# Ledger of designs, part 4: peptides against a protein of PDB entry 7SFY

Target 1, 41 residues: chain A of PDB entry 7SFY
Amino acid sequence: ELFNLESRVEIEKSLTQMEDVLKALQMKLWEAESKLSFATC

## One batch from the design tools (peptide; made by RFdiffusion4, then SolubleMPNN)

Design b1_p8_7_s3
Fold by OpenDDE base, seed 3:
Structure b1_p8_7_s3 (fold): chain B 41 residues (1-41), chain C 41 residues (1-41), chain A 8 residues (1-8)
Amino acid sequence: as target 1 above (41 residues)
Amino acid sequence: as target 1 above (41 residues)
Amino acid sequence: AIEKLKAL
Protein backbone atom coordinates (compact mmCIF):
# COMPACT_ATOMS: atom_id res chain seq x y z
CA GLU B 1 0.00 0.00 0.00
CA LEU B 2 1.31 3.39 -1.01
CA PHE B 3 0.60 6.67 0.67
CA ASN B 4 -0.34 9.21 -1.96
CA LEU B 5 -2.31 12.41 -2.30
CA GLU B 6 -5.60 10.57 -2.78
CA SER B 7 -5.15 8.53 0.39
CA ARG B 8 -4.16 11.58 2.41
CA VAL B 9 -7.15 13.56 1.18
CA GLU B 10 -9.52 10.72 2.00
CA ILE B 11 -8.13 10.32 5.53
CA GLU B 12 -8.31 14.06 6.15
CA LYS B 13 -11.88 14.08 4.86
CA SER B 14 -12.77 11.37 7.37
CA LEU B 15 -11.03 13.30 10.15
CA THR B 16 -13.03 16.41 9.32
CA GLN B 17 -16.29 14.47 9.34
CA MET B 18 -15.42 12.96 12.72
CA GLU B 19 -14.62 16.40 14.11
CA ASP B 20 -17.95 17.72 12.89
CA VAL B 21 -19.81 14.92 14.64
CA LEU B 22 -17.78 15.48 17.81
CA LYS B 23 -18.65 19.16 17.76
CA ALA B 24 -22.31 18.35 17.25
CA LEU B 25 -22.32 15.99 20.23
CA GLN B 26 -20.47 18.52 22.37
CA MET B 27 -23.04 21.13 21.43
CA LYS B 28 -25.86 18.77 22.37
CA LEU B 29 -24.23 18.12 25.73
CA TRP B 30 -23.67 21.81 26.36
CA GLU B 31 -27.24 22.68 25.42
CA ALA B 32 -28.63 19.99 27.67
CA GLU B 33 -26.50 21.10 30.60
CA SER B 34 -27.23 24.78 29.97
CA LYS B 35 -30.96 24.11 30.15
CA LEU B 36 -30.67 21.93 33.23
CA SER B 37 -32.55 23.31 36.19
CA PHE B 38 -32.98 22.13 39.73
CA ALA B 39 -36.21 20.53 40.72
CA THR B 40 -38.56 22.84 42.55
CA CYS B 41 -40.79 21.82 45.42
CA GLU C 1 -36.93 15.37 26.74
CA LEU C 2 -35.17 15.55 30.08
CA PHE C 3 -31.46 15.73 30.65
CA ASN C 4 -30.49 13.27 33.35
CA LEU C 5 -27.48 11.27 34.46
CA GLU C 6 -28.20 8.45 32.03
CA SER C 7 -28.39 10.78 29.04
CA ARG C 8 -25.20 12.58 30.05
CA VAL C 9 -23.31 9.33 30.50
CA GLU C 10 -24.48 8.07 27.12
CA ILE C 11 -23.44 11.26 25.33
CA GLU C 12 -20.06 11.26 27.03
CA LYS C 13 -19.60 7.62 26.08
CA SER C 14 -20.25 8.51 22.45
CA LEU C 15 -17.82 11.43 22.68
CA THR C 16 -15.12 9.16 24.04
CA GLN C 17 -15.67 6.64 21.26
CA MET C 18 -15.47 9.38 18.65
CA GLU C 19 -12.23 10.64 20.16
CA ASP C 20 -10.78 7.15 20.04
CA VAL C 21 -11.62 6.84 16.35
CA LEU C 22 -10.17 10.28 15.67
CA LYS C 23 -6.95 9.31 17.41
CA ALA C 24 -6.77 6.10 15.42
CA LEU C 25 -7.17 7.98 12.14
CA GLN C 26 -4.59 10.55 13.17
CA MET C 27 -2.18 7.75 14.01
CA LYS C 28 -2.78 6.15 10.62
CA LEU C 29 -2.09 9.45 8.91
CA TRP C 30 1.05 10.03 10.94
CA GLU C 31 2.33 6.52 10.27
CA ALA C 32 1.70 6.86 6.55
CA GLU C 33 3.48 10.20 6.40
CA SER C 34 6.35 9.00 8.58
CA LYS C 35 6.99 6.09 6.23
CA LEU C 36 6.70 8.22 3.12
CA SER C 37 9.87 8.25 1.07
CA PHE C 38 10.83 9.95 -2.14
CA ALA C 39 11.00 7.94 -5.30
CA THR C 40 14.49 6.96 -6.32
CA CYS C 41 15.75 6.82 -9.88
CA ALA A 1 -12.21 3.49 10.56
CA ILE A 2 -15.03 5.45 8.93
CA GLU A 3 -17.12 2.33 9.46
CA LYS A 4 -16.61 2.74 13.20
CA LEU A 5 -17.97 6.26 12.87
CA LYS A 6 -21.12 4.96 11.20
CA ALA A 7 -21.59 2.50 14.04
CA LEU A 8 -21.68 5.26 16.67
Scores: peptide ipSAE 0.105, ipTM 0.589, DockQ to the pose 0.042
Fold by OpenDDE base, seed 5:
Structure b1_p8_7_s3 (fold): chain B 41 residues (1-41), chain C 41 residues (1-41), chain A 8 residues (1-8)
Amino acid sequence: as target 1 above (41 residues)
Amino acid sequence: as target 1 above (41 residues)
Amino acid sequence: AIEKLKAL
């Protein structure tokens, strides 16, 4: 199969977008768990 | 803000989905570049 | 959108 510059650029753009979303979701999880307070006896 | 088990599970599910897509895209990039042959002089 | 990206 043919690989060209346009295909590489598009895949790299998608990779970057996915990495940004992944980092954002990890931060959301961290923030949520950091704010979590447990029931105390 | 309230953090509960359902919210954590949903975020972790989204994280896993994003990680799987990220890995798939990285593999696609690797395969494409591995198949690439350069013009030779 | 995620499924579309995986199809690249």
Scores: peptide ipSAE 0.126, ipTM 0.598, DockQ to the pose 0.052
Fold by OpenDDE base, seed 2:
Structure b1_p8_7_s3 (fold): chain B 41 residues (1-41), chain C 41 residues (1-41), chain A 8 residues (1-8)
Amino acid sequence: as target 1 above (41 residues)
Amino acid sequence: as target 1 above (41 residues)
Amino acid sequence: AIEKLKAL
């Protein structure tokens, strides 16, 4: 396979999308944990 | 929704998988770019 | 969200 501008742009686009999803999941985890409360008797 | 241990583990598992894919794509991009040669007349 | 990852 040949690497060209189109291939680079496509891969970088996918990388950016993955980073966005990763950040979104990290935010969701943080929100979930921040809402976590422990039962205290 | 309630956050519990199972939810946390599942989210963290997904995060890890995403990070692994991200790293793999970054490696593929690097390999492609490292193989890139420019036509020189 | 993992399904969204698969779609990338």
Scores: peptide ipSAE 0.110, ipTM 0.593, DockQ to the pose 0.044
Fold by OpenDDE base, seed 1:
Structure b1_p8_7_s3 (fold): chain B 41 residues (1-41), chain C 41 residues (1-41), chain A 8 residues (1-8)
Amino acid sequence: as target 1 above (41 residues)
Amino acid sequence: as target 1 above (41 residues)
Amino acid sequence: AIEKLKAL
């Protein structure tokens, strides 16, 4: 088992992509909740 | 377009899963770096 | 966004 610069770069690239998706989902949740309307009677 | 409790739960479940994967990758990176050995001559 | 996750 070996670790090198390419392996580190690959993992960090994956981390960055996942963080971007996380932020996108959090924004989607926020927007969805902001549009939530309550029943009025 | 409608937002309901099921939609919110689904998004938050996805967020949790992504955070778990993020933590796993961060741990893998840490362990890999901790095992990095430098060339000795 | 979830589709981007699946593509990782």
Scores: peptide ipSAE 0.108, ipTM 0.591, DockQ to the pose 0.043

Design b1_p8_8_s1 (from b1_p8_8, 3 letters changed)
Fold by OpenDDE base, seed 2:
Structure b1_p8_8_s1 (fold): chain B 41 residues (1-41), chain C 41 residues (1-41), chain A 8 residues (1-8)
Amino acid sequence: as target 1 above (41 residues)
Amino acid sequence: as target 1 above (41 residues)
Amino acid sequence: SLREKLLA
């Protein structure tokens, strides 16, 4: 079937959700790397 | 205008790209957290 | 995949 309005809305909602998860992961990565420390002893 | 085939293809390509970046970030996060060590001395 | 979960 053709791509309809409901399908478009679903896809765009999915894109928004993925963007939110991507931002969260980028922030978590920044936090993890900022905390990263190697043994000095 | 209505959502056409070209628009659908563009959106799906964006979703695929975001998924790839998400996977990469998840792997990087795993690597960073696995390397994370706090000072013991 | 994550895409499949979000589009389901």
Scores: peptide ipSAE 0.111, ipTM 0.477, DockQ to the pose 0.049
Fold by OpenDDE base, seed 5:
Structure b1_p8_8_s1 (fold): chain B 41 residues (1-41), chain C 41 residues (1-41), chain A 8 residues (1-8)
Amino acid sequence: as target 1 above (41 residues)
Amino acid sequence: as target 1 above (41 residues)
Amino acid sequence: SLREKLLA
């Protein structure tokens, strides 16, 4: 398989994209936890 | 939407999974770059 | 943390 500058850039872009998703999910997790309510009697 | 321990764990597992993929891709990138050949005349 | 790793 050929590897050139174009393909390298594509891979790096994909990595960045995944990083962005991870950040978003981490934020969502934080928000969810902060809004967690506990059952009361 | 309900948020409980189960859903939290699921999210965290997903994050871990994505992390693993990222690591794998980074390794592949490194390998690809290390094997890159330059055109010669 | 994962975040720290990603930022690097």
Scores: peptide ipSAE 0.122, ipTM 0.571, DockQ to the pose 0.300
Fold by OpenDDE base, seed 4:
Structure b1_p8_8_s1 (fold): chain B 41 residues (1-41), chain C 41 residues (1-41), chain A 8 residues (1-8)
Amino acid sequence: as target 1 above (41 residues)
Amino acid sequence: as target 1 above (41 residues)
Amino acid sequence: SLREKLLA
């Protein structure tokens, strides 16, 4: 394998993208829970 | 939208999967850097 | 950060 500046930048870009997705999912989870209605007996 | 236990589990699964990918990418980045050869003048 | 959490 060959590692160069371009490769590093690409990997870092991918990491950033995935982090953004993770944040979005976490936020959605929070939002979903916040709006959850509970069954009452 | 309807939030239930199934939905929560699914989201958490997705989060876990993406975290695993992130870890893998970070490790690959580290490994790549560790094996980087530098040009000599 | 998320990175720090993942590295831990």
Scores: peptide ipSAE 0.124, ipTM 0.580, DockQ to the pose 0.333
Fold by OpenDDE base, seed 1:
Structure b1_p8_8_s1 (fold): chain B 41 residues (1-41), chain C 41 residues (1-41), chain A 8 residues (1-8)
Amino acid sequence: as target 1 above (41 residues)
Amino acid sequence: as target 1 above (41 residues)
Amino acid sequence: SLREKLLA
């Protein structure tokens, strides 16, 4: 089994992409909840 | 456009799943690099 | 936040 620079770069690239998706989902969640209104009456 | 509890739960569920994948990738990266040897000679 | 936990 081999692990080299290309493999490391590829894994880190995937991690970065997933972080970007997580950021996007968190932003969507925030915006969605910001639009949600709650009434006490 | 509607946002309700089900929508919020679904988004948070997706975020949790992505977090798990990120953890897995980070673990794989760590283990891969741990197996990588460097020689100075 | 979840992101903060991931980056920690």
Scores: peptide ipSAE 0.130, ipTM 0.576, DockQ to the pose 0.317

Design b1_p8_8_s2 (from b1_p8_8, 6 letters changed)
Fold by OpenDDE base, seed 1:
Structure b1_p8_8_s2 (fold): chain B 41 residues (1-41), chain C 41 residues (1-41), chain A 8 residues (1-8)
Amino acid sequence: as target 1 above (41 residues)
Amino acid sequence: as target 1 above (41 residues)
Amino acid sequence: KLKEQLLE
């Protein structure tokens, strides 16, 4: 295991990308739920 | 586009998985930085 | 899983 500037940058880059995807998924969930309608007979 | 219980569960499942990975990456970054030592001449 | 890989 070797920690250097390059490896730190790689981890931070991955964190940013995953955070963006998380936000996108949260938005998708909210949008879907906002369109949910309940009906009976 | 069709929203139903299955699709909601899928999104929530993905959110959980990505959150876990984010936490793992944050831990890795912290661990690496905690081991970082600075030296000069 | 990516999580598993990171925890190795």
Scores: peptide ipSAE 0.083, ipTM 0.594, DockQ to the pose 0.055
Fold by OpenDDE base, seed 3:
Structure b1_p8_8_s2 (fold): chain B 41 residues (1-41), chain C 41 residues (1-41), chain A 8 residues (1-8)
Amino acid sequence: as target 1 above (41 residues)
Amino acid sequence: as target 1 above (41 residues)
Amino acid sequence: KLKEQLLE
Protein backbone atom coordinates (compact mmCIF):
# COMPACT_ATOMS: atom_id res chain seq x y z
CA GLU B 1 0.00 0.00 0.00
CA LEU B 2 1.27 3.47 -0.93
CA PHE B 3 1.24 6.47 1.38
CA ASN B 4 1.37 9.26 -1.19
CA LEU B 5 -0.62 12.30 -2.29
CA GLU B 6 -3.43 10.10 -3.57
CA SER B 7 -3.69 8.33 -0.21
CA ARG B 8 -3.65 11.64 1.68
CA VAL B 9 -6.41 13.08 -0.48
CA GLU B 10 -8.52 9.97 0.08
CA ILE B 11 -8.07 10.10 3.86
CA GLU B 12 -8.87 13.82 4.04
CA LYS B 13 -11.96 13.17 1.95
CA SER B 14 -13.02 10.52 4.49
CA LEU B 15 -12.41 12.95 7.35
CA THR B 16 -14.65 15.51 5.65
CA GLN B 17 -17.37 12.89 5.21
CA MET B 18 -17.17 11.96 8.90
CA GLU B 19 -17.44 15.65 9.82
CA ASP B 20 -20.62 15.89 7.77
CA VAL B 21 -22.04 12.83 9.56
CA LEU B 22 -21.12 14.30 12.94
CA LYS B 23 -22.96 17.51 12.09
CA ALA B 24 -26.01 15.56 10.96
CA LEU B 25 -26.04 13.48 14.15
CA GLN B 26 -25.63 16.60 16.30
CA MET B 27 -28.60 18.21 14.57
CA LYS B 28 -30.74 15.08 14.95
CA LEU B 29 -29.79 14.80 18.62
CA TRP B 30 -30.79 18.43 19.18
CA GLU B 31 -34.10 17.78 17.45
CA ALA B 32 -34.78 14.64 19.50
CA GLU B 33 -33.97 16.44 22.76
CA SER B 34 -36.13 19.43 21.86
CA LYS B 35 -39.05 17.08 21.26
CA LEU B 36 -38.84 15.82 24.86
CA SER B 37 -40.45 19.06 26.04
CA PHE B 38 -43.51 18.42 23.88
CA ALA B 39 -46.59 16.65 25.21
CA THR B 40 -46.39 12.86 24.75
CA CYS B 41 -49.62 12.10 26.62
CA GLU C 1 4.03 20.20 6.26
CA LEU C 2 5.22 16.60 6.04
CA PHE C 3 3.11 13.68 4.89
CA ASN C 4 4.98 10.81 6.54
CA LEU C 5 4.34 7.95 8.97
CA GLU C 6 3.93 10.36 11.88
CA SER C 7 1.32 12.35 9.95
CA ARG C 8 -0.53 9.18 8.95
CA VAL C 9 -0.64 7.91 12.53
CA GLU C 10 -1.99 11.26 13.73
CA ILE C 11 -4.71 11.31 11.07
CA GLU C 12 -5.75 7.72 11.81
CA LYS C 13 -5.88 8.57 15.50
CA SER C 14 -8.21 11.47 14.65
CA LEU C 15 -10.37 9.15 12.56
CA THR C 16 -10.67 6.75 15.50
CA GLN C 17 -11.65 9.61 17.80
CA MET C 18 -14.31 10.73 15.34
CA GLU C 19 -15.63 7.15 15.20
CA ASP C 20 -15.91 7.10 18.99
CA VAL C 21 -17.82 10.39 18.94
CA LEU C 22 -20.11 9.04 16.22
CA LYS C 23 -20.89 5.96 18.34
CA ALA C 24 -21.56 8.10 21.40
CA LEU C 25 -23.89 10.38 19.43
CA GLN C 26 -25.70 7.38 17.95
CA MET C 27 -26.25 5.95 21.44
CA LYS C 28 -27.45 9.28 22.82
CA LEU C 29 -29.79 9.72 19.86
CA TRP C 30 -31.23 6.25 20.50
CA GLU C 31 -31.69 7.11 24.17
CA ALA C 32 -33.37 10.43 23.37
CA GLU C 33 -35.71 8.78 20.88
CA SER C 34 -36.61 5.98 23.31
CA LYS C 35 -37.50 8.58 25.94
CA LEU C 36 -40.13 10.07 23.63
CA SER C 37 -42.41 7.13 24.50
CA PHE C 38 -42.26 7.98 28.21
CA ALA C 39 -44.77 10.25 29.91
CA THR C 40 -43.66 13.90 29.88
CA CYS C 41 -46.82 15.26 31.52
CA LYS A 1 -20.16 6.00 0.52
CA LEU A 2 -18.84 6.39 4.07
CA LYS A 3 -21.47 9.00 4.98
CA GLU A 4 -24.35 6.61 4.31
CA GLN A 5 -22.66 3.78 6.23
CA LEU A 6 -22.12 5.90 9.34
CA LEU A 7 -25.70 7.21 9.48
CA GLU A 8 -27.23 3.72 9.06
Scores: peptide ipSAE 0.092, ipTM 0.482, DockQ to the pose 0.152
Fold by OpenDDE base, seed 5:
Structure b1_p8_8_s2 (fold): chain B 41 residues (1-41), chain C 41 residues (1-41), chain A 8 residues (1-8)
Amino acid sequence: as target 1 above (41 residues)
Amino acid sequence: as target 1 above (41 residues)
Amino acid sequence: KLKEQLLE
């Protein structure tokens, strides 16, 4: 297996994309929970 | 839109999967870079 | 498993 600049850049781009998706999901979770209302008696 | 326990669990499972993939990619990057050898004159 | 695939 050969590692070069192109390979490194590709992996780092993938990491960045994954982190962006993580941030989006965390924001969605926070928004959903902040809107959550509970059943009342 | 309706948020319930099922929705929360699904989002958290997705987050966990994303984090696992991130860790795997970071490990791959470290391994690749630790093996990197440079051209010598 | 996606994690395992990435480590291959």
Scores: peptide ipSAE 0.074, ipTM 0.590, DockQ to the pose 0.055
Fold by OpenDDE base, seed 2:
Structure b1_p8_8_s2 (fold): chain B 41 residues (1-41), chain C 41 residues (1-41), chain A 8 residues (1-8)
Amino acid sequence: as target 1 above (41 residues)
Amino acid sequence: as target 1 above (41 residues)
Amino acid sequence: KLKEQLLE
């Protein structure tokens, strides 16, 4: 195994991308829940 | 668009999975950095 | 599991 600056940068890029996806999913969930209709009567 | 319990569960599953991957990547980064050798002279 | 694969 060899760790260098390039390797670190690649991992950090992946982390950032995953965080972006997480945030997108959280927003999607919030949007969906905000539009959830409850039973009415 | 229709939001129901099933949809919510699927999104939450995805969120959890993404969080798990994030943690794994963070561990990988830490492991790599912990093994980083600095210049010696 | 993707997590397990990354930890390998």
Scores: peptide ipSAE 0.075, ipTM 0.596, DockQ to the pose 0.056

Design b1_p8_8_s4 (from b1_p8_8, 3 letters changed)
Fold by OpenDDE base, seed 2:
Structure b1_p8_8_s4 (fold): chain B 41 residues (1-41), chain C 41 residues (1-41), chain A 8 residues (1-8)
Amino acid sequence: as target 1 above (41 residues)
Amino acid sequence: as target 1 above (41 residues)
Amino acid sequence: SLKEKLDA
């Protein structure tokens, strides 16, 4: 199995994208929870 | 837009999954780079 | 799905 510079760049790009999505989702979770009422009806 | 306990649990579950994938990919990247030769042919 | 979120 071969690995080269192009492959590394592609993987790093994907990792960065995933981290960005993670951060976005964490922020959205915080915002949602801040709006969550005590009543869970 | 409604948010409840079930929604929170689902989002947190997804976040955990993403973090696990991130960690796995980072490990694989490290392993791949450790095997990368200087020659980029 | 998780995949959809990653693709976004």
Scores: peptide ipSAE 0.107, ipTM 0.589, DockQ to the pose 0.064
Fold by OpenDDE base, seed 3:
Structure b1_p8_8_s4 (fold): chain B 41 residues (1-41), chain C 41 residues (1-41), chain A 8 residues (1-8)
Amino acid sequence: as target 1 above (41 residues)
Amino acid sequence: as target 1 above (41 residues)
Amino acid sequence: SLKEKLDA
């Protein structure tokens, strides 16, 4: 396996993409929880 | 859209999985960089 | 992409 600028850039792009998805999921989780209310009889 | 325990757990599982992949990628990046050496003529 | 899958 070789490490070069191209491979580094590709890995970092993947990291950034996954981070963005993580943030999106966290935001959706937060929004869902913020809208949560107790059921009433 | 409903928020309940099941959906929360599912989202959190996805978050955990993505975090694990992120960590793995970061470790591989670090390992690659740590093994990097200069070429010599 | 992962983002595309999430947005879908």
Scores: peptide ipSAE 0.109, ipTM 0.587, DockQ to the pose 0.052
Fold by OpenDDE base, seed 4:
Structure b1_p8_8_s4 (fold): chain B 41 residues (1-41), chain C 41 residues (1-41), chain A 8 residues (1-8)
Amino acid sequence: as target 1 above (41 residues)
Amino acid sequence: as target 1 above (41 residues)
Amino acid sequence: SLKEKLDA
């Protein structure tokens, strides 16, 4: 295992990418729920 | 676009999965930094 | 899973 500045930067980039995807999914969930319509009798 | 309970559950599963990966990456970063040794002259 | 790949 080798840790250097370059490795740290790469890991942080991956973290940021995952956070961005997570935020996107959260927004999509919110959007989907906001558009939800319920069945009526 | 169709949103129902099943879709919501699936999205939430994906969110949870992404959060778990994110946490794992954060832990690995912490571990890597904790093991870091500096060059000495 | 994604986590499995990360742990490998």
Scores: peptide ipSAE 0.099, ipTM 0.589, DockQ to the pose 0.053
Fold by OpenDDE base, seed 1:
Structure b1_p8_8_s4 (fold): chain B 41 residues (1-41), chain C 41 residues (1-41), chain A 8 residues (1-8)
Amino acid sequence: as target 1 above (41 residues)
Amino acid sequence: as target 1 above (41 residues)
Amino acid sequence: SLKEKLDA
């Protein structure tokens, strides 16, 4: 099995991208929920 | 624009799945790094 | 899918 600095950097880059997408989706969810209307009757 | 409880649940389900994948990849990265050998000469 | 979201 081989593992080196280059492969570590690539994995960490992918993790960073996934975290950015998670943040974006969480923000979009918050915005969507802020617009959610409830029945008042 | 429409947003309801069902769509919120679906988005939150996707977020949970992404978080699980992130955790798994972080654990795999840690395991890989623990096996990384350094030159001792 | 998760892949589609990550590609965004």
Scores: peptide ipSAE 0.107, ipTM 0.581, DockQ to the pose 0.060

## One batch from the design tools (peptide; made by RFdiffusion4, then SolubleMPNN)

Design b1_p9_1_s1 (from b1_p9_1, 3 letters changed)
Fold by OpenDDE base, seed 5:
Structure b1_p9_1_s1 (fold): chain B 41 residues (1-41), chain C 41 residues (1-41), chain A 9 residues (1-9)
Amino acid sequence: as target 1 above (41 residues)
Amino acid sequence: as target 1 above (41 residues)
Amino acid sequence: LDELLKQLQ
């Protein structure tokens, strides 16, 4: 497969999107853990 | 929704899987960029 | 992104 500028930009875009999803999941995890701790106290 | 230990473990597992995918994509990006540089030199 | 990955580890 021929890699070009468009392919690079598309991969970088996908990486950024995945980073955003990871951040969202980390926040959800934090909230869930906080609620669990609150409920178990 | 009731968050429990199983839910926490599942979220952590998903985060780890996404991290692995991100690392794989970063490596592919590096290889592709290296090939592009090599081809343009 | 690299820093985020470090935080996950």
Scores: peptide ipSAE 0.103, ipTM 0.579, DockQ to the pose 0.059
Fold by OpenDDE base, seed 1:
Structure b1_p9_1_s1 (fold): chain B 41 residues (1-41), chain C 41 residues (1-41), chain A 9 residues (1-9)
Amino acid sequence: as target 1 above (41 residues)
Amino acid sequence: as target 1 above (41 residues)
Amino acid sequence: LDELLKQLQ
């Protein structure tokens, strides 16, 4: 295995991208909950 | 759009799965760094 | 999750 600075930087970028996706999903979940309506009788 | 409890639970499960993947990647990055060797002269 | 995101930043 050759682990160097280039490999580290690439892995860190991938982690950052996944973090951004997680934040986006959290925002969409919040948005969906904010629009949630309850049944009325 | 129909957002209900079932949809919320599924989204939360997906977020949890992504969190687990992020943790695994962080561990692998740490492992790789722990094995990193420097050139000697 | 929020704590993990804070650690990544």
Scores: peptide ipSAE 0.105, ipTM 0.572, DockQ to the pose 0.059
Fold by OpenDDE base, seed 3:
Structure b1_p9_1_s1 (fold): chain B 41 residues (1-41), chain C 41 residues (1-41), chain A 9 residues (1-9)
Amino acid sequence: as target 1 above (41 residues)
Amino acid sequence: as target 1 above (41 residues)
Amino acid sequence: LDELLKQLQ
């Protein structure tokens, strides 16, 4: 019982961390695309 | 809902999908950064 | 992507 609960909590923490990384990468991509628009003479 | 083998397999599949999306976003970011290098006069 | 995020929440 406790083992399953602990495993679930650990996996949910990993999922949350991956979601945060996904959001960070989406922001980085948007920033790169924005810079590309300004990168012309 | 109990955290059992079926729940674990479902979560691991979701983690794999997120990892695949992360890789795709990393590739897109690399492509955008590469284009930025060429976007200068 | 948004649909995947919705499925994971």
Scores: peptide ipSAE 0.092, ipTM 0.510, DockQ to the pose 0.099
Fold by OpenDDE base, seed 2:
Structure b1_p9_1_s1 (fold): chain B 41 residues (1-41), chain C 41 residues (1-41), chain A 9 residues (1-9)
Amino acid sequence: as target 1 above (41 residues)
Amino acid sequence: as target 1 above (41 residues)
Amino acid sequence: LDELLKQLQ
């Protein structure tokens, strides 16, 4: 297999995209947890 | 929508799985870059 | 995870 600059750029773009998804999921988790209430009634 | 402990556990599992994939991709990028040679001949 | 995100930036 041949690795070149174009391949590296594409891999780095994919990593950045996955990082953005992880950040979004962390925020969604935070929102969900902040809305979580324990049934005491 | 109802958020409960089971939902939180599943989201955290997904985040962990994505973290593992990101680590694997970073390692693959490192391997690819270490094999990259510039054509000087 | 937060440390991993820092490494990606």
Scores: peptide ipSAE 0.107, ipTM 0.575, DockQ to the pose 0.059

Design b1_p9_1_s2 (from b1_p9_1, 4 letters changed)
Fold by OpenDDE base, seed 1:
Structure b1_p9_1_s2 (fold): chain B 41 residues (1-41), chain C 41 residues (1-41), chain A 9 residues (1-9)
Amino acid sequence: as target 1 above (41 residues)
Amino acid sequence: as target 1 above (41 residues)
Amino acid sequence: LEEMLQQLL
């Protein structure tokens, strides 16, 4: 396998994209929890 | 939207899965860099 | 878990 600067840059881009998806999922979880209503007695 | 315990658990599982993929990609990058040979003069 | 995730990002 030829590991060069191009391969490294592509892997780093994929990692960054995965981080962005993780942040988006965390924000959705937070949003869902913020909308959660509890029963009042 | 009904946010309940089941929805929360499913989102947390998805986040964990994404984290595991990120770790795997980081390990592959490290492995590729560790195999990288530089030209010797 | 959230703290660990934030450390990874």
Scores: peptide ipSAE 0.079, ipTM 0.570, DockQ to the pose 0.057
Fold by OpenDDE base, seed 4:
Structure b1_p9_1_s2 (fold): chain B 41 residues (1-41), chain C 41 residues (1-41), chain A 9 residues (1-9)
Amino acid sequence: as target 1 above (41 residues)
Amino acid sequence: as target 1 above (41 residues)
Amino acid sequence: LEEMLQQLL
């Protein structure tokens, strides 16, 4: 495949989407840990 | 859902997998940029 | 961009 500007933009878009999912998972983990701490107190 | 140790481990596993995919995409981007620079020189 | 991505890992 020829790497071009379009391919770069597509990869950067995919990276951004993965980052957003990572952040969402981190937030879910934090919320879950917070709820666990609340439930175990 | 009850948050427990198993749920935490599962979320952390998912986070790790997402990080690995992000790293792989970054490496692909870097390799693609390197090839582009090589091809355009 | 690479630096921004590394800050998330």
Scores: peptide ipSAE 0.077, ipTM 0.581, DockQ to the pose 0.056
Fold by OpenDDE base, seed 3:
Structure b1_p9_1_s2 (fold): chain B 41 residues (1-41), chain C 41 residues (1-41), chain A 9 residues (1-9)
Amino acid sequence: as target 1 above (41 residues)
Amino acid sequence: as target 1 above (41 residues)
Amino acid sequence: LEEMLQQLL
């Protein structure tokens, strides 16, 4: 495999997308926990 | 939606899976960079 | 990734 600037940019894009998904899921988790009622605590 | 222990565990599993994929991609990036020849630098 | 996001959110 040739590792060049194009390959690096593609990997960095994929990493950024995965990081964005992780952040979205972390926010969903926080939001769900924040809405948790005492009866379900 | 009911947020309960089961829902939390499922979200945490998904987060862990995404984190594992991120780590794998970061290792792939490092490995590719480490194999980069001077002619392609 | 979009499909993975839709499955996980």
Scores: peptide ipSAE 0.072, ipTM 0.580, DockQ to the pose 0.468
Fold by OpenDDE base, seed 5:
Structure b1_p9_1_s2 (fold): chain B 41 residues (1-41), chain C 41 residues (1-41), chain A 9 residues (1-9)
Amino acid sequence: as target 1 above (41 residues)
Amino acid sequence: as target 1 above (41 residues)
Amino acid sequence: LEEMLQQLL
């Protein structure tokens, strides 16, 4: 497959989307851990 | 839903899996850009 | 962009 500008832009979009999902999961983890700590105090 | 140790471990596994996929896509991007640069020289 | 993403991991 010939790598071109369009393929590069599509990979960069996918990377950005995965980063956004990672950040969302990290926030959910933080909230869940915070609630657990609060409930165990 | 009660957040417990099992739920935390599952979220941490999902985060690690997404990180691994991100790294794989970054490597593919680098390889593709390197090949493009090589082909244009 | 690639370097910025690497700094976030």
Scores: peptide ipSAE 0.077, ipTM 0.574, DockQ to the pose 0.057

Design b1_p9_1_s3 (from b1_p9_1 with L4M E9Q)
Fold by OpenDDE base, seed 4:
Structure b1_p9_1_s3 (fold): chain B 41 residues (1-41), chain C 41 residues (1-41), chain A 9 residues (1-9)
Amino acid sequence: as target 1 above (41 residues)
Amino acid sequence: as target 1 above (41 residues)
Amino acid sequence: LEEMLKELQ
């Protein structure tokens, strides 16, 4: 397969999608940590 | 399921792994673009 | 895109 503009656009789209997933997971992690009750015993 | 330190560590590990994949894909994209021959006709 | 990756790290 030859690299072309279409292939580049598809790769960049996939990269953007993965970055969005990473951001969403980081936000979920932050939310979970914010709700975490530390051991107080 | 209760969020705990183990769950946090696993999530952070997964996030790091995804970041590594993103970096690898970006490097592959750069390599492909670097090798791209523009139409010279 | 590289800048966005740096922001995530």
Scores: peptide ipSAE 0.092, ipTM 0.576, DockQ to the pose 0.061
Fold by OpenDDE base, seed 3:
Structure b1_p9_1_s3 (fold): chain B 41 residues (1-41), chain C 41 residues (1-41), chain A 9 residues (1-9)
Amino acid sequence: as target 1 above (41 residues)
Amino acid sequence: as target 1 above (41 residues)
Amino acid sequence: LEEMLKELQ
């Protein structure tokens, strides 16, 4: 495949989407841990 | 849902998988850019 | 890639 501006934009969009999901999952993990009671620690 | 060790392990596995894919895509981007000829720059 | 992302959610 030829690397061009269109290919670069597509890869950058995919990277951004993955970063957004990573951040969402990290926040979910933090929220779950913050709600953890001593009985389940 | 109850947050427990099993839930934490599942989330951490998903995070690790996403990090691995991110690294792979970043390497693919770097490789594509490094191969870019002046005619396509 | 979209499918891979969905599997990780």
Scores: peptide ipSAE 0.088, ipTM 0.585, DockQ to the pose 0.349
Fold by OpenDDE base, seed 5:
Structure b1_p9_1_s3 (fold): chain B 41 residues (1-41), chain C 41 residues (1-41), chain A 9 residues (1-9)
Amino acid sequence: as target 1 above (41 residues)
Amino acid sequence: as target 1 above (41 residues)
Amino acid sequence: LEEMLKELQ
């Protein structure tokens, strides 16, 4: 298969989508850590 | 479900795996672009 | 894109 503009655009789109998912997971992690209760005496 | 150390470690592991995939895709994109032949006269 | 990835780390 010959790499062309359409293939490049599709790869870039996929990379962007993965970055968005990473950002969302990082935010969820932060929220979970912020809500984490530690044992208290 | 209570967020705990095990859950945090699993999320961090998943994030790392996604970063590794992103890096691999970026490298593949670079390789494809580097091999791209343009029309010559 | 590579710079954005670095910001996520």
Scores: peptide ipSAE 0.090, ipTM 0.574, DockQ to the pose 0.060
Fold by OpenDDE base, seed 1:
Structure b1_p9_1_s3 (fold): chain B 41 residues (1-41), chain C 41 residues (1-41), chain A 9 residues (1-9)
Amino acid sequence: as target 1 above (41 residues)
Amino acid sequence: as target 1 above (41 residues)
Amino acid sequence: LEEMLKELQ
């Protein structure tokens, strides 16, 4: 099977979607850490 | 549910795994583009 | 994307 424009576009779309998920998870991590409190006695 | 060290570690592991997949896909894209040939008459 | 990958390293 030859690589063509359609295959390239499909890969680029998948990469973009994964980037969006990574950004969302990084934001969730930052938010969670910012709200983290220490257990006290 | 409170955010704790275990939850943070789980998120960081998932982020690392996604980074690895992204890098692999970027390499596959580069390899595919480098091998792309033009159709001729 | 490249910048994001650098942040993850």
Scores: peptide ipSAE 0.089, ipTM 0.578, DockQ to the pose 0.058

